# Designs tried in a protein design run: peptides against a protein of PDB entry 3S8F. Part 19

Target 1, 157 residues: chain A of PDB entry 3S8F
Amino acid sequence: VLTLFVAVPSLMTAFTVAASLEFAGRLRGGRGLFGWIRALPWDNPAFVAPVLGLLGFIPGGAGGIVNASFTLDYVVHNTAWVPGHFHLQVASLVTLTAMGSLYWLLPNLTGKPISDAQRRLGLAVVWLWFLGMMIMAVGLHWAGLLNVPRRAYIAQV
Target 2, 166 residues: chain B of PDB entry 3S8F
Amino acid sequence: DEHKAHKAILAYEKGWLAFSLAMLFVFIALIAYTLATHTAGVIPAGKLERVDPTTVRQEGPWADPAQAVVQTGPNQYTVYVLAFAFGYQPNPIEVPQGAEIVFKITSPDVIHGFHVEGTNINVEVLPGEVSTVRYTFKRPGEYRIICNQYCGLGHQNMFGTIVVKE

## One batch from the design tools (peptide; aimed at target 1 L145, target 2 N120)

Design b1_p12_8_s1 (made by RFdiffusion4, then SolubleMPNN; from b1_p12_8, 8 letters changed)
Fold by OpenDDE base, seed 2:
Structure b1_p12_8_s1 (fold): chain B 157 residues (1-157), chain C 166 residues (1-166), chain A 12 residues (1-12)
Amino acid sequence: as target 1 above (157 residues)
Amino acid sequence: as target 2 above (166 residues)
Amino acid sequence: SLADERLDELLN
């Protein structure tokens, strides 16, 4: 019940963020239906990280609705599906947002700008993190659909 | 100026909100489609039933594993299962192929899981409550019961077996 | 595959 009540406002918030991104991209010279995306600051890990988190949140959020569905819960409950959902929500969105926040916060707190090497390393970290999380999440969801239980070290599949 | 900026942002927000609404319906449709094309295979067949976990081992239908499997009709059985730290009873559970089985599962101690591999039977078992699941085994053989809810130090070794006879 | 067969049995 709580999930369903939160789902709609969360979607509204997410798409409001998307609207802000489009506006920002267009202000940066992006044109057309998708040109504004390319115009966003993809060279900044403080930007890339939370955006990747948002991308992971899309399937995660959809999964949340599935998990909250009475009939479908019998299929996915206490299977590897659930950890897959968690890793999209917590280990992707929350973690990447935190990582991105640090890339912005630390330079401001210390008064020292990040070097180019640090910036590039940061980009590598967040992209690799996202890739790894997506692979793991897909695997966990797949395993869950195959009825692999969570909290068990073995499965008959 | 500020007014123009706000108006522009509002336009983008309206567009994205409209898109979000459309996607919401798409998701609902996908869920509906999934439900229409797929069957759960397991049906909750009972009302919320309560039982005293402190006496369930001594009296009632769960007390004697030898009497746990009860034929209730033609090709219909009720199986009274206890999930406990750390195992299941009866073990094995013997049922005939093709029969409609109503599992009534409870726990005398802590919360356990009842996950039958190879089936969609997957319920949490709470002390004081009876979990009711209806299922028909189509294939003979052995089906492993696994606990998928942490229940203590022996959780990882908590297994049972359902033997489906031809 | 066996997994696919099992999946079909579980979902259908």
Scores: peptide ipSAE 0.021, ipTM 0.774, DockQ to the pose 0.267
OpenDDE base, seeds 1, 3, 4, 5: peptide ipSAE 0.012, 0.005, 0.018, 0.005; ipTM 0.797, 0.782, 0.793, 0.769; seed 1 fails the geometry check

Design b1_p12_8_s2 (made by RFdiffusion4, then SolubleMPNN; from b1_p12_8, 8 letters changed)
Fold by OpenDDE base, seed 4:
Structure b1_p12_8_s2 (fold): chain B 157 residues (1-157), chain C 166 residues (1-166), chain A 12 residues (1-12)
Amino acid sequence: as target 1 above (157 residues)
Amino acid sequence: as target 2 above (166 residues)
Amino acid sequence: MDAEERLQELLE
């Protein structure tokens, strides 16, 4: 019971961030139920990267609840499911947040703004990274459900 | 001004918190649904059983692979399995089809995995502890045991076989 | 068995 209660503060944190995004979007002129999303600075890799990380974190977090469930964990434990979860949590959220942080931090530390070319390249990188991570994560989760073991080079499916 | 902004933020936070709570219940409901509809695959945690990993090879039910399969009742067997660097014993494990098999698995050295392909048997094996898994093989044939917990240089080659006889 | 059958078996 207590294990699942960990989901409470986690969800609260996640959706507090979402609330901040909504507020920011609305401050930028977004209106309506979804207009605030479009108003966010999607042209800035420093923004896009962490947000994509958060998006990857959503299914990862849901998976975390599954993994934390004793009964459900029996199905997925030490299967390819677990690496799938990790790649969402670490390789997506943490990594993309780090990427985004660098896109913000380096210009500020050096006093030199990034060029438009660098900005565009940055956007491409983070989107491609996200896409790749999502494909891999879905594949790993799927394989895990098919009882493909982790840490094994061979599996019969 | 700052106060007004904070109040506005709070309004959004309240909505998202409500959504958060709703999602929490959804996840709990999904778990409950899964458990309710898929109970056959659920193996409850057993009580902690401990053994001395330093003596498990020399004495006790794991010491002799030839005596590892013990009939405990009509169509019921207990199989004492050692997972070690880098293999399993006995190997192969021979059991009859349709019998209720209780696997008692432990390790004399490091942590290993015990993943049986074609089944839902998948447990970690810790030195000093006994993992207990109950399973009935409905189909005859060979089932590969895979170590899915890194245990050293030979981990990738650590395999075993369960042979289910008609 | 195919992947779907195996998945079903694991889930049940």
Scores: peptide ipSAE 0.015, ipTM 0.788, DockQ to the pose 0.223
OpenDDE base, seeds 1, 2, 3, 5: peptide ipSAE 0.009, 0.014, 0.010, 0.011; ipTM 0.793, 0.759, 0.786, 0.764; seed 5 fails the geometry check

Design b1_p12_8_s3 (made by RFdiffusion4, then SolubleMPNN; from b1_p12_8, 8 letters changed)
Fold by OpenDDE base, seed 3:
Structure b1_p12_8_s3 (fold): chain B 157 residues (1-157), chain C 166 residues (1-166), chain A 12 residues (1-12)
Amino acid sequence: as target 1 above (157 residues)
Amino acid sequence: as target 2 above (166 residues)
Amino acid sequence: SLAQERLDELLN
């Protein structure tokens, strides 16, 4: 039971970031309950990448609670579910954040802004990466629930 | 201006923190609901039991594969299984259909997995500890045991078989 | 159908 309280600091951090995003969106002219989302700079891969990472982290975080549950972990442990969780946390959030950081860092380090073509390519890369990761993660979680084992090349299913 | 901005940010933070708290309770409720409605088939964890991995092959209930299946009562059996690099002992494990089987699994060498296809049996096997799993096979046939914890060069070929007889 | 049946056995 006490293990579940570990989620509290993580939630506080995540939703503090969300608060910052809402504030930023409203500063950019967004209004209403959801209008601030549209006002965010979705044309910048340096922004889109980490935000998509955050979106992937939401189900990953929920999965973290599942994995920390004694009874539920018995169902999913050492199945394909676990790699699915990892790909949401590491291959999505961490990786996309790194990609986003790169899209910001390189122009600043070189002193040269990225071209429009590079920007569009960056957006394509980030969105395709996210899409691929979501498909794979859903597949892995589904396979895990069907008792497909982790670290095995065969499965009964 | 900065003070006004900070005040605004604080308001948004309070709102999102409230939402965070609400979501926490939702998650807890979902877990509780799942436990209440979908845990009938979950095998409870056994008590902590220790063995000496250096002698488990020479003496005790795991030493002789021919004596690994022990009838403990009417329609009840205990099966002493060794997971080792790289296989399971005994192999195959023969048990009757409909009997309550208590698997006592340990390892003489490194950590292994014990994943039985077609069942909810899935445990890690640690040297020096005994994993206890209770299961009743309702369907006759062959059930493959898969090692789902990396244990060395032969990990990918580490399989066993449970044969359930009518 | 077989997969669903097995899933039900695992989750119930």
Scores: peptide ipSAE 0.023, ipTM 0.800, DockQ to the pose 0.257
OpenDDE base, seeds 1, 2, 4, 5: peptide ipSAE 0.019, 0.016, 0.018, 0.007; ipTM 0.802, 0.772, 0.791, 0.771; seed 2 fails the geometry check

## One batch from the design tools (peptide; aimed at target 1 G32)

Design b2_p13_1 (made by RFdiffusion4)
Pose (drawn by RFdiffusion4):
Structure b2_p13_1 (pose): chain A 157 residues (1-157), chain B 166 residues (1-166), chain P 13 residues (1-13)
Amino acid sequence: as target 1 above (157 residues)
Amino acid sequence: as target 2 above (166 residues)
Amino acid sequence: FFVALSRELEKIF
């Protein structure tokens, strides 16, 4: 029960952050129900990386609420589902957010500029990392529901 | 406009939060339902039941795997199961279909998992402790036990079998 | 909620 309550701050974060992004999209001219998304600064890796991380957090958090549901944990406990869940949370959102900091924080700390080419390369890196984490989350959640255990060299069997 | 957008955002946020809370409460009620049904039998016994891992294969209910299945009620069998590096004894565990099975599971060495494929049986096995779970097999046939806690280099090939007789 | 908020923000903007 208390774990289900720990989920409320992230459920609140989902709204406060989503409304903040929608407000920014509307300031930048976006209209429609989706125009506000397209009008956001998708050319900036510092923007893109946490946003993509937040998108993967939606299934990431959904799996965490399942794991927190006591008897439901007996379906997925110590299976590949668990790594599927935590790659979405830490290996995607936390890691992508830190990667995006290379693009505003590093210049601030070192004075070293980020070139146009380095910016585009950062865009590719955060997209490939995010997409790779999403594909693997699918493989691991599904294999987990099929009772494949975590922490196993299953290629040797 | 900022004032207006702000007001509206807070108003709908309050609504979302109430909905999100109502949803979490429904999940809590649904979990409480499972805890009142036979499906909750796979929840391990909360009572501490200590044993000695260094003599469990020499004395006590786990020393003779052929004697591991004991009828404890008219439709009940207790099964003493040893999960060790890297296997389970007895092998196979043989039980009748439709009977309640109380698995008492310990390990002489390291932590092992005990995950019965196709069931909700999924329990950690700790040396020095006895893990007790309950389940009734409704379908006869062969069920595979998977070790789902890393117990060393033999972990990926650590399996066992439960045969549910007709 | 989000859709209704989006429509209200549309009117504002």

Design b2_p13_1_s1 (made by RFdiffusion4, then SolubleMPNN; from b2_p13_1, 6 letters changed)
Fold by OpenDDE base, seed 2:
Structure b2_p13_1_s1 (fold): chain B 157 residues (1-157), chain C 166 residues (1-166), chain A 13 residues (1-13)
Amino acid sequence: as target 1 above (157 residues)
Amino acid sequence: as target 2 above (166 residues)
Amino acid sequence: FMLELRKELEEIF
């Protein structure tokens, strides 16, 4: 009950963030339905990281509703589905947001900007991390639907 | 111009809110459709039933593994299963193919899992509480029971077997 | 997603 209740304000928050991104993109010269996305600073790992985290949070959030549903929980509970959900929420959103925050924090703490090489490396790390998490998440959710148990080293499937 | 900025933000927020509401209905519809067309079956939770975990091994239907399988009808059985550190009893559990099986599962020690591979049987087992699961095995063979709730140092080796006979 | 879920469930159970 609580999870489903929290889902509503969480969705509102998510879409508000999306609205803010659209506004920012349009202020940067983006036009049209999707042009604002391209106008966002995709060359900055401090921006890319949390945005990718938000993208991972979308299926994770949907999964949260599934996990909180009695009928569907009978299927997914204590299967590989659950770790898949966690990795989307924690290892994607939280971790990528932390990574992004560091790319802002460290230059400010040192008073020195990051080099172009460091920036490019940061972008590579963030994108590769996201890709890996998506692969793992899809795999875990798929395995969970195939009734692979959580906290077991073997399965019949 | 703060006013223009505010108006612009509100416009985008309204659009996204409308989208969110639309998606909410889409998701509800998809869930409803999936449930309506679902053929795998849902095993509902049984009625709340309590048992004393300190005496469950000495008295009652769980006390004797040889008497754990009880025929309650022509093609109906009740199986009283104990999940303990670290295994299940009886082991193996022998049941007929095609019979309606009611599993009554409890624990004398700590919380365990009862996950039967190849089936939708997947419940947690709490000391002092009886978990009830109803299932009909359509295919003969061996079904492995796995503990999917951490229960101690031997958790990873906690297995049981259900043998379905023709 | 839900359609895929249904398909997977029907195949397994």
Scores: peptide ipSAE 0.013, ipTM 0.766, DockQ to the pose 0.017
OpenDDE base, seeds 1, 3, 4, 5: peptide ipSAE 0.007, 0.012, 0.000, 0.013; ipTM 0.782, 0.786, 0.775, 0.760

Design b2_p13_1_s2 (made by RFdiffusion4, then SolubleMPNN; from b2_p13_1, 6 letters changed)
Fold by OpenDDE base, seed 4:
Structure b2_p13_1_s2 (fold): chain B 157 residues (1-157), chain C 166 residues (1-166), chain A 13 residues (1-13)
Amino acid sequence: as target 1 above (157 residues)
Amino acid sequence: as target 2 above (166 residues)
Amino acid sequence: FLLKLREELEEIF
């Protein structure tokens, strides 16, 4: 139980970011409990990518709490659960944040704004990446719970 | 106005912090539920037992695979298993059905995995350390051992077998 | 899903 308190700073950080998003959405005219979400700039891949990364981080973070529990870790350790967690944390959050950063940074560094076609392509890329990553991650976590081993090409299940 | 903005942000932060704390308790509750419903899957941390990996093949209980299975009681056995590049010793491991088996697993070379299909036995095997797992096989048959820790070029082909006899 | 998961896990543990 004590190890789970390590999650407190992480959760505080994550939801502080959420608070910033809420504030930004409300500044953009969003109202009500959820209206601020719709008001965020979902047409900008530089915004969408890291936000999708954060969304992927939610189940990943929950899994992190599981992995941090020494009792539950014995169930999931070195099963397909672990790479599922990795793909949410590294291949989703970190990668999408990097993608989003590039969509902002490159136009800024070159002084050339992205075209509308490039913007639409960027949106397609990050959404498809997110979707594929979620499907794979759910599959890996599920397989892990079914005791499918990590780093093996064959399993009983 | 920055001051007004800061006050607004603080209000939202307080709400989200409260939510974060609530979620923490939810996760704790879920863990508690899991433990309550799946207690058989919980493996407690054991004592740290050390062994010299450089001599484990030459002397001691792991040295002779023919003597690896030791009866310690009427229905109790200790099995001394080596995980090595790239296999397990003894192989197969033969144990009786319904007996309490204590696996003592170590490695003479690099880190390996010891994952027994159809069971909750899943441990890493470190050179210089002894992994101890207690298990009772209720069903006779063959159980495959899989290495789930990368150990070199032959990792993907590293398998063993536990044969449970009636 | 949870019930199914429990059943599957009970076979392993």
Scores: peptide ipSAE 0.021, ipTM 0.778, DockQ to the pose 0.015
OpenDDE base, seeds 1, 2, 3, 5: peptide ipSAE 0.000, 0.016, 0.018, 0.000; ipTM 0.775, 0.756, 0.784, 0.748

Design b2_p13_1_s3 (made by RFdiffusion4, then SolubleMPNN; from b2_p13_1, 7 letters changed)
Fold by OpenDDE base, seed 3:
Structure b2_p13_1_s3 (fold): chain B 157 residues (1-157), chain C 166 residues (1-166), chain A 13 residues (1-13)
Amino acid sequence: as target 1 above (157 residues)
Amino acid sequence: as target 2 above (166 residues)
Amino acid sequence: FLLELRQKLEEIF
């Protein structure tokens, strides 16, 4: 029980971000329990990328609790589950946040705004990345539960 | 205006923090439930056993593969397994169906994996340490051992076999 | 869900 309290700072950070998003959405005219989500700037890849990363991070974080649990880790350790987990954490959240940062940084560094075509391309990139990562992550987690080992090219299943 | 905004943010933060705490307890409850229903395999707790990796091939229970399978009871065996670059010893490991098998696994060289397909046997093998796993094979046949920890250039070809006899 | 997972795991191991 005490070990799981290690997750508290991370949860506090994550939900502070969520609170900021809710506030931002409400400032943009969103109303109701979920209306604020729709009001967020989903047309901006610099926004969409890190948000998609956060969405991927949620199940990844939950998986972290599993991986940190001694008895549950026995089930998943050195199986495809593990790479599934860190692909959600690193290749989704971190990578998408980096991508989003670039979509903000490059226009500011060059002093040139991105074109509409570049914006649309950026949106396509981050959504496709997220979709691909989710498919892969779900597949890896599922394979892990089916006892597919990591760092091996063959499995019984 | 700034004060109102800060107050609003604080209210949202409090709500989300309350939610986060609730979720923490949900996760704890789920773990407890999982343990209570035995959905996760429980590894028997054992004391850390140490061996000298430099002499394990020369002396002791791992030195002779012909003596690796030791009957400790009427339906109980201890199997002393070496994981090395790049294979397992003995290979094959022959055990009776329905017998309780205690695997004592160690390495003379680097860290390896010991993953037995079709079973919940999956442990890392560290030089200088003995990994202990207890398992009873209910079905006869061949079970493949896979190294699931990178151990060098021959890692991908590092396999063993457990033969369960009727 | 956990009961189903248990059943699946028991089938594999």
Scores: peptide ipSAE 0.020, ipTM 0.788, DockQ to the pose 0.016
OpenDDE base, seeds 1, 2, 4, 5: peptide ipSAE 0.000, 0.018, 0.000, 0.006; ipTM 0.781, 0.764, 0.771, 0.753

Design b2_p13_1_s4 (made by RFdiffusion4, then SolubleMPNN; from b2_p13_1, 5 letters changed)
Fold by OpenDDE base, seed 4:
Structure b2_p13_1_s4 (fold): chain B 157 residues (1-157), chain C 166 residues (1-166), chain A 13 residues (1-13)
Amino acid sequence: as target 1 above (157 residues)
Amino acid sequence: as target 2 above (166 residues)
Amino acid sequence: FMLKLREELEKIF
């Protein structure tokens, strides 16, 4: 139980970011309980990418709590569950954040704004990446719960 | 106004922090529920047992695969297993159905995995340490052992077999 | 989800 309290700072950080997003959305004219979400700049890949990363981080974080439980870790450790977890963390959150950062940074460094075509392509890339990662992650977690081993090409299931 | 904005942010932060704490308790509750409804097979952390990996093949209970299965009681056995590059010893491991089996697993070389299909036996095997797992096979048959920790070029082909006899 | 999780865990334990 004590190890689960390690999740507190992480959750605090994550939801502080959510609070910042809510504030930003409300400043952009969003109203009500959920209206602020729609008001966020979903047409900007520099925004969408890291936010999708954060969304992928939610199930990953939940999995992190599971992995932090020594009793449950005996069930999931070195199964397909583990790569499912870190693909959400590294290949989703970190990677999408990096992608988003580049969509912001490169125009600023070069002094050249991205074209509308480049913007649309960027949106397509990050959404497709997110979708693919979610499908793969769900599959890996599911396989892990079925006791499919990590780092093996064959399984009983 | 910056001050007004800060106050607004604090209000939202308090709400989301409360939510985060609530979610923490939800996760704890879900874990507790899972454990309460399914407690069988939970493996607690064992005692740290050490062995010299440089001599484990030459002397001691792991040295002779023919003597690896030791009866310790009427329906109790200890099995001394080596995981090595790239296989398991003994192979196959033969144990009777319904007996309580204590696996003592170590490695003479590098870190390996010991994952037994159809069971909850899944441990890492470290040179210099002994992994202890207690299990009772209720069904006769063959159970495949899979290495689920990368151990070198032959990792993907590293398999063993447990044969449970009636 | 919890029911499904239990069912899957029962296959392992």
Scores: peptide ipSAE 0.016, ipTM 0.780, DockQ to the pose 0.017
OpenDDE base, seeds 1, 2, 3, 5: peptide ipSAE 0.005, 0.015, 0.012, 0.012; ipTM 0.774, 0.752, 0.775, 0.747

Design b2_p13_2 (made by RFdiffusion4)
Pose (drawn by RFdiffusion4):
Structure b2_p13_2 (pose): chain A 157 residues (1-157), chain B 166 residues (1-166), chain P 13 residues (1-13)
Amino acid sequence: as target 1 above (157 residues)
Amino acid sequence: as target 2 above (166 residues)
Amino acid sequence: SAAERAAAVLLAL
């Protein structure tokens, strides 16, 4: 029960952050129900990386609520589902957010500029990392529901 | 406009939060339902039951695997299961279909998992402790036990079998 | 306008 309550701050974060992004998209001229998304600064890796991380957090958090549901945990406990869940949370959102900081924080700390080429390369890196984490989340959640255990060298069997 | 967008955002956020809370409460009620049904038998016994892992293969209910299945009720069997590096004894565990099975599971060495494929049986096995779970097999046949807690280099090939007789 | 913005946020969620 208390774990289900720990989920409320992230459910609140989902709204406060989504509304903040929607407000920014509107300020930048976006209209429609989706125009606000397209109008956001998708050329800036510091923007893109946490946003993509937040998108993967939706299934990441859904899996966490499942794991927190006591008897439901007996379906997925110590299976590949669990790494599926935590790659979405830490290996995607936390890691992508830190990667995006290379693009605003590093210049601030070192005075070293980020070139146009380095910015594009950062875009590719955060997209590939995000997409790779999403594909693997699918493989691991599914294999987990099929009772494949975590922490195993299953290629040797 | 900022004032307006702000007001509206807070108003709908309050609504979302109430909905999100109502949804979490429904899940809590649904979990409470499972805890009142036979499906909750796989929840391990909360009572401490200490044993000695260094003598468990020499004395006590785990010393003779052929004697591991004991009828404890008219439709109940207790099964003493040893999960060790890297296997389970007895092998196979043989039990009748439709009977309630109380698995008492310990390890002489390291932590092992006990995950019966196709069931909700999924329990950690700790040396020095007995893990007790309950389940009734409704379908006869062979069930594979998977070790799902890393117990060393033999972990990936640590399996066992439960045969549910007709 | 406020309703459309709210609908966009809720749809995104």

Design b2_p13_2_s1 (made by RFdiffusion4, then SolubleMPNN; from b2_p13_2, 9 letters changed)
Fold by OpenDDE base, seed 3:
Structure b2_p13_2_s1 (fold): chain B 157 residues (1-157), chain C 166 residues (1-166), chain A 13 residues (1-13)
Amino acid sequence: as target 1 above (157 residues)
Amino acid sequence: as target 2 above (166 residues)
Amino acid sequence: DAHKFIEAVASLL
C-alpha cells in the first residue's frame, strides 16, 4: 500500500496535463464532455506526438503499478512483459514527446515553417510510430503473460 | 480575463485530481482483490538466507553435484543448484514426479536467472544469497532452465535441464 | 489466440 502511494505525484502531474488539454480544447470551441478533445489541434504533429505518448503512458503507468506489486511482479518479472512496459514508457511517451518537440523546435530555430507536405508526413510518421509501438507493446505483454523469458532467444511458447 | 482563466483551470485540475485519486483506490482495490483470491498460485518469498560465494564451490551442500539432490521426506526433496557462468549444476537435475521439490539456488560469480519453462519458477539468483523455490512437477519429462538475466558473453547459451522421472 | 490473451489477463485479477 505504501509503495502505491508513490504513484500519487506522477498521477497528479499526468492529470494536470490532462486538465490543461481540456482547458485548451474548450478555449478552441469544444463543448460537452468529449467535444473539447475534437477541438484540439490534431493537424499539428508537434501536438499529436506527445498526446499519443500520453495515451501510451496510461497502460504503461498501470503496468508500473503491477510491476510494483509483490504478488503480480512475481508473474511478470524478467519476462517479455517488462520490455513491453519499457516500450510504452520510453519508446512511446518519451520518444513521441521528443519527436513532437522536434517538430516544434526546428521550425522555430530556423525561422522557416514546415510545408503542408512536411506536416502531413509528420502526422503519418507519428501515427505509424504509435501504431507500431502499440502492436509491439501488446505483443510483448501478451508474450510475458505466456511466460516468454526476457533476454532469451528461445522460448517454449 | 486572466483571473477567469485561472479559475477555470483550477476547476479542471480539481476534477482531474479527484479522478486521479479515484483511480488510485481502484488500483489498490484490484491488487487487494488479486491477493485475496489468487495467492495460492504464487510462491511466497522465503526468508533471507546468505552464503559465501567464494567458498560455495568447495564446501557445503552446493559443492558436490552428485549430492545436490537430497531427500528430506517420503515425497520431499531439496535440490541445491548452482547458477554460474555459464550453466547450471547439477545438469541434468533429476527429480521424481509428484514429489515436492525445494530448490535452493545460489551463484558463485555473478547474478543469473533461473527460469524453468513450463512452470511458474522464475527467480533471480544473486551471489551471496540463496533463492528458495518450492514446486511439484505433475508431468514427467524434460524442463529447460533458462537464464533470463544477462550474465556475460555466454549468457545466450546458458541452459539447464530438469528431468522429471515417472 | 485472443482467448489465451484474455485468459492470461483475467488470471491477474
Scores: peptide ipSAE 0.029, ipTM 0.793, DockQ to the pose 0.026
OpenDDE base, seeds 1, 2, 4, 5: peptide ipSAE 0.027, 0.021, 0.024, 0.020; ipTM 0.801, 0.762, 0.786, 0.765

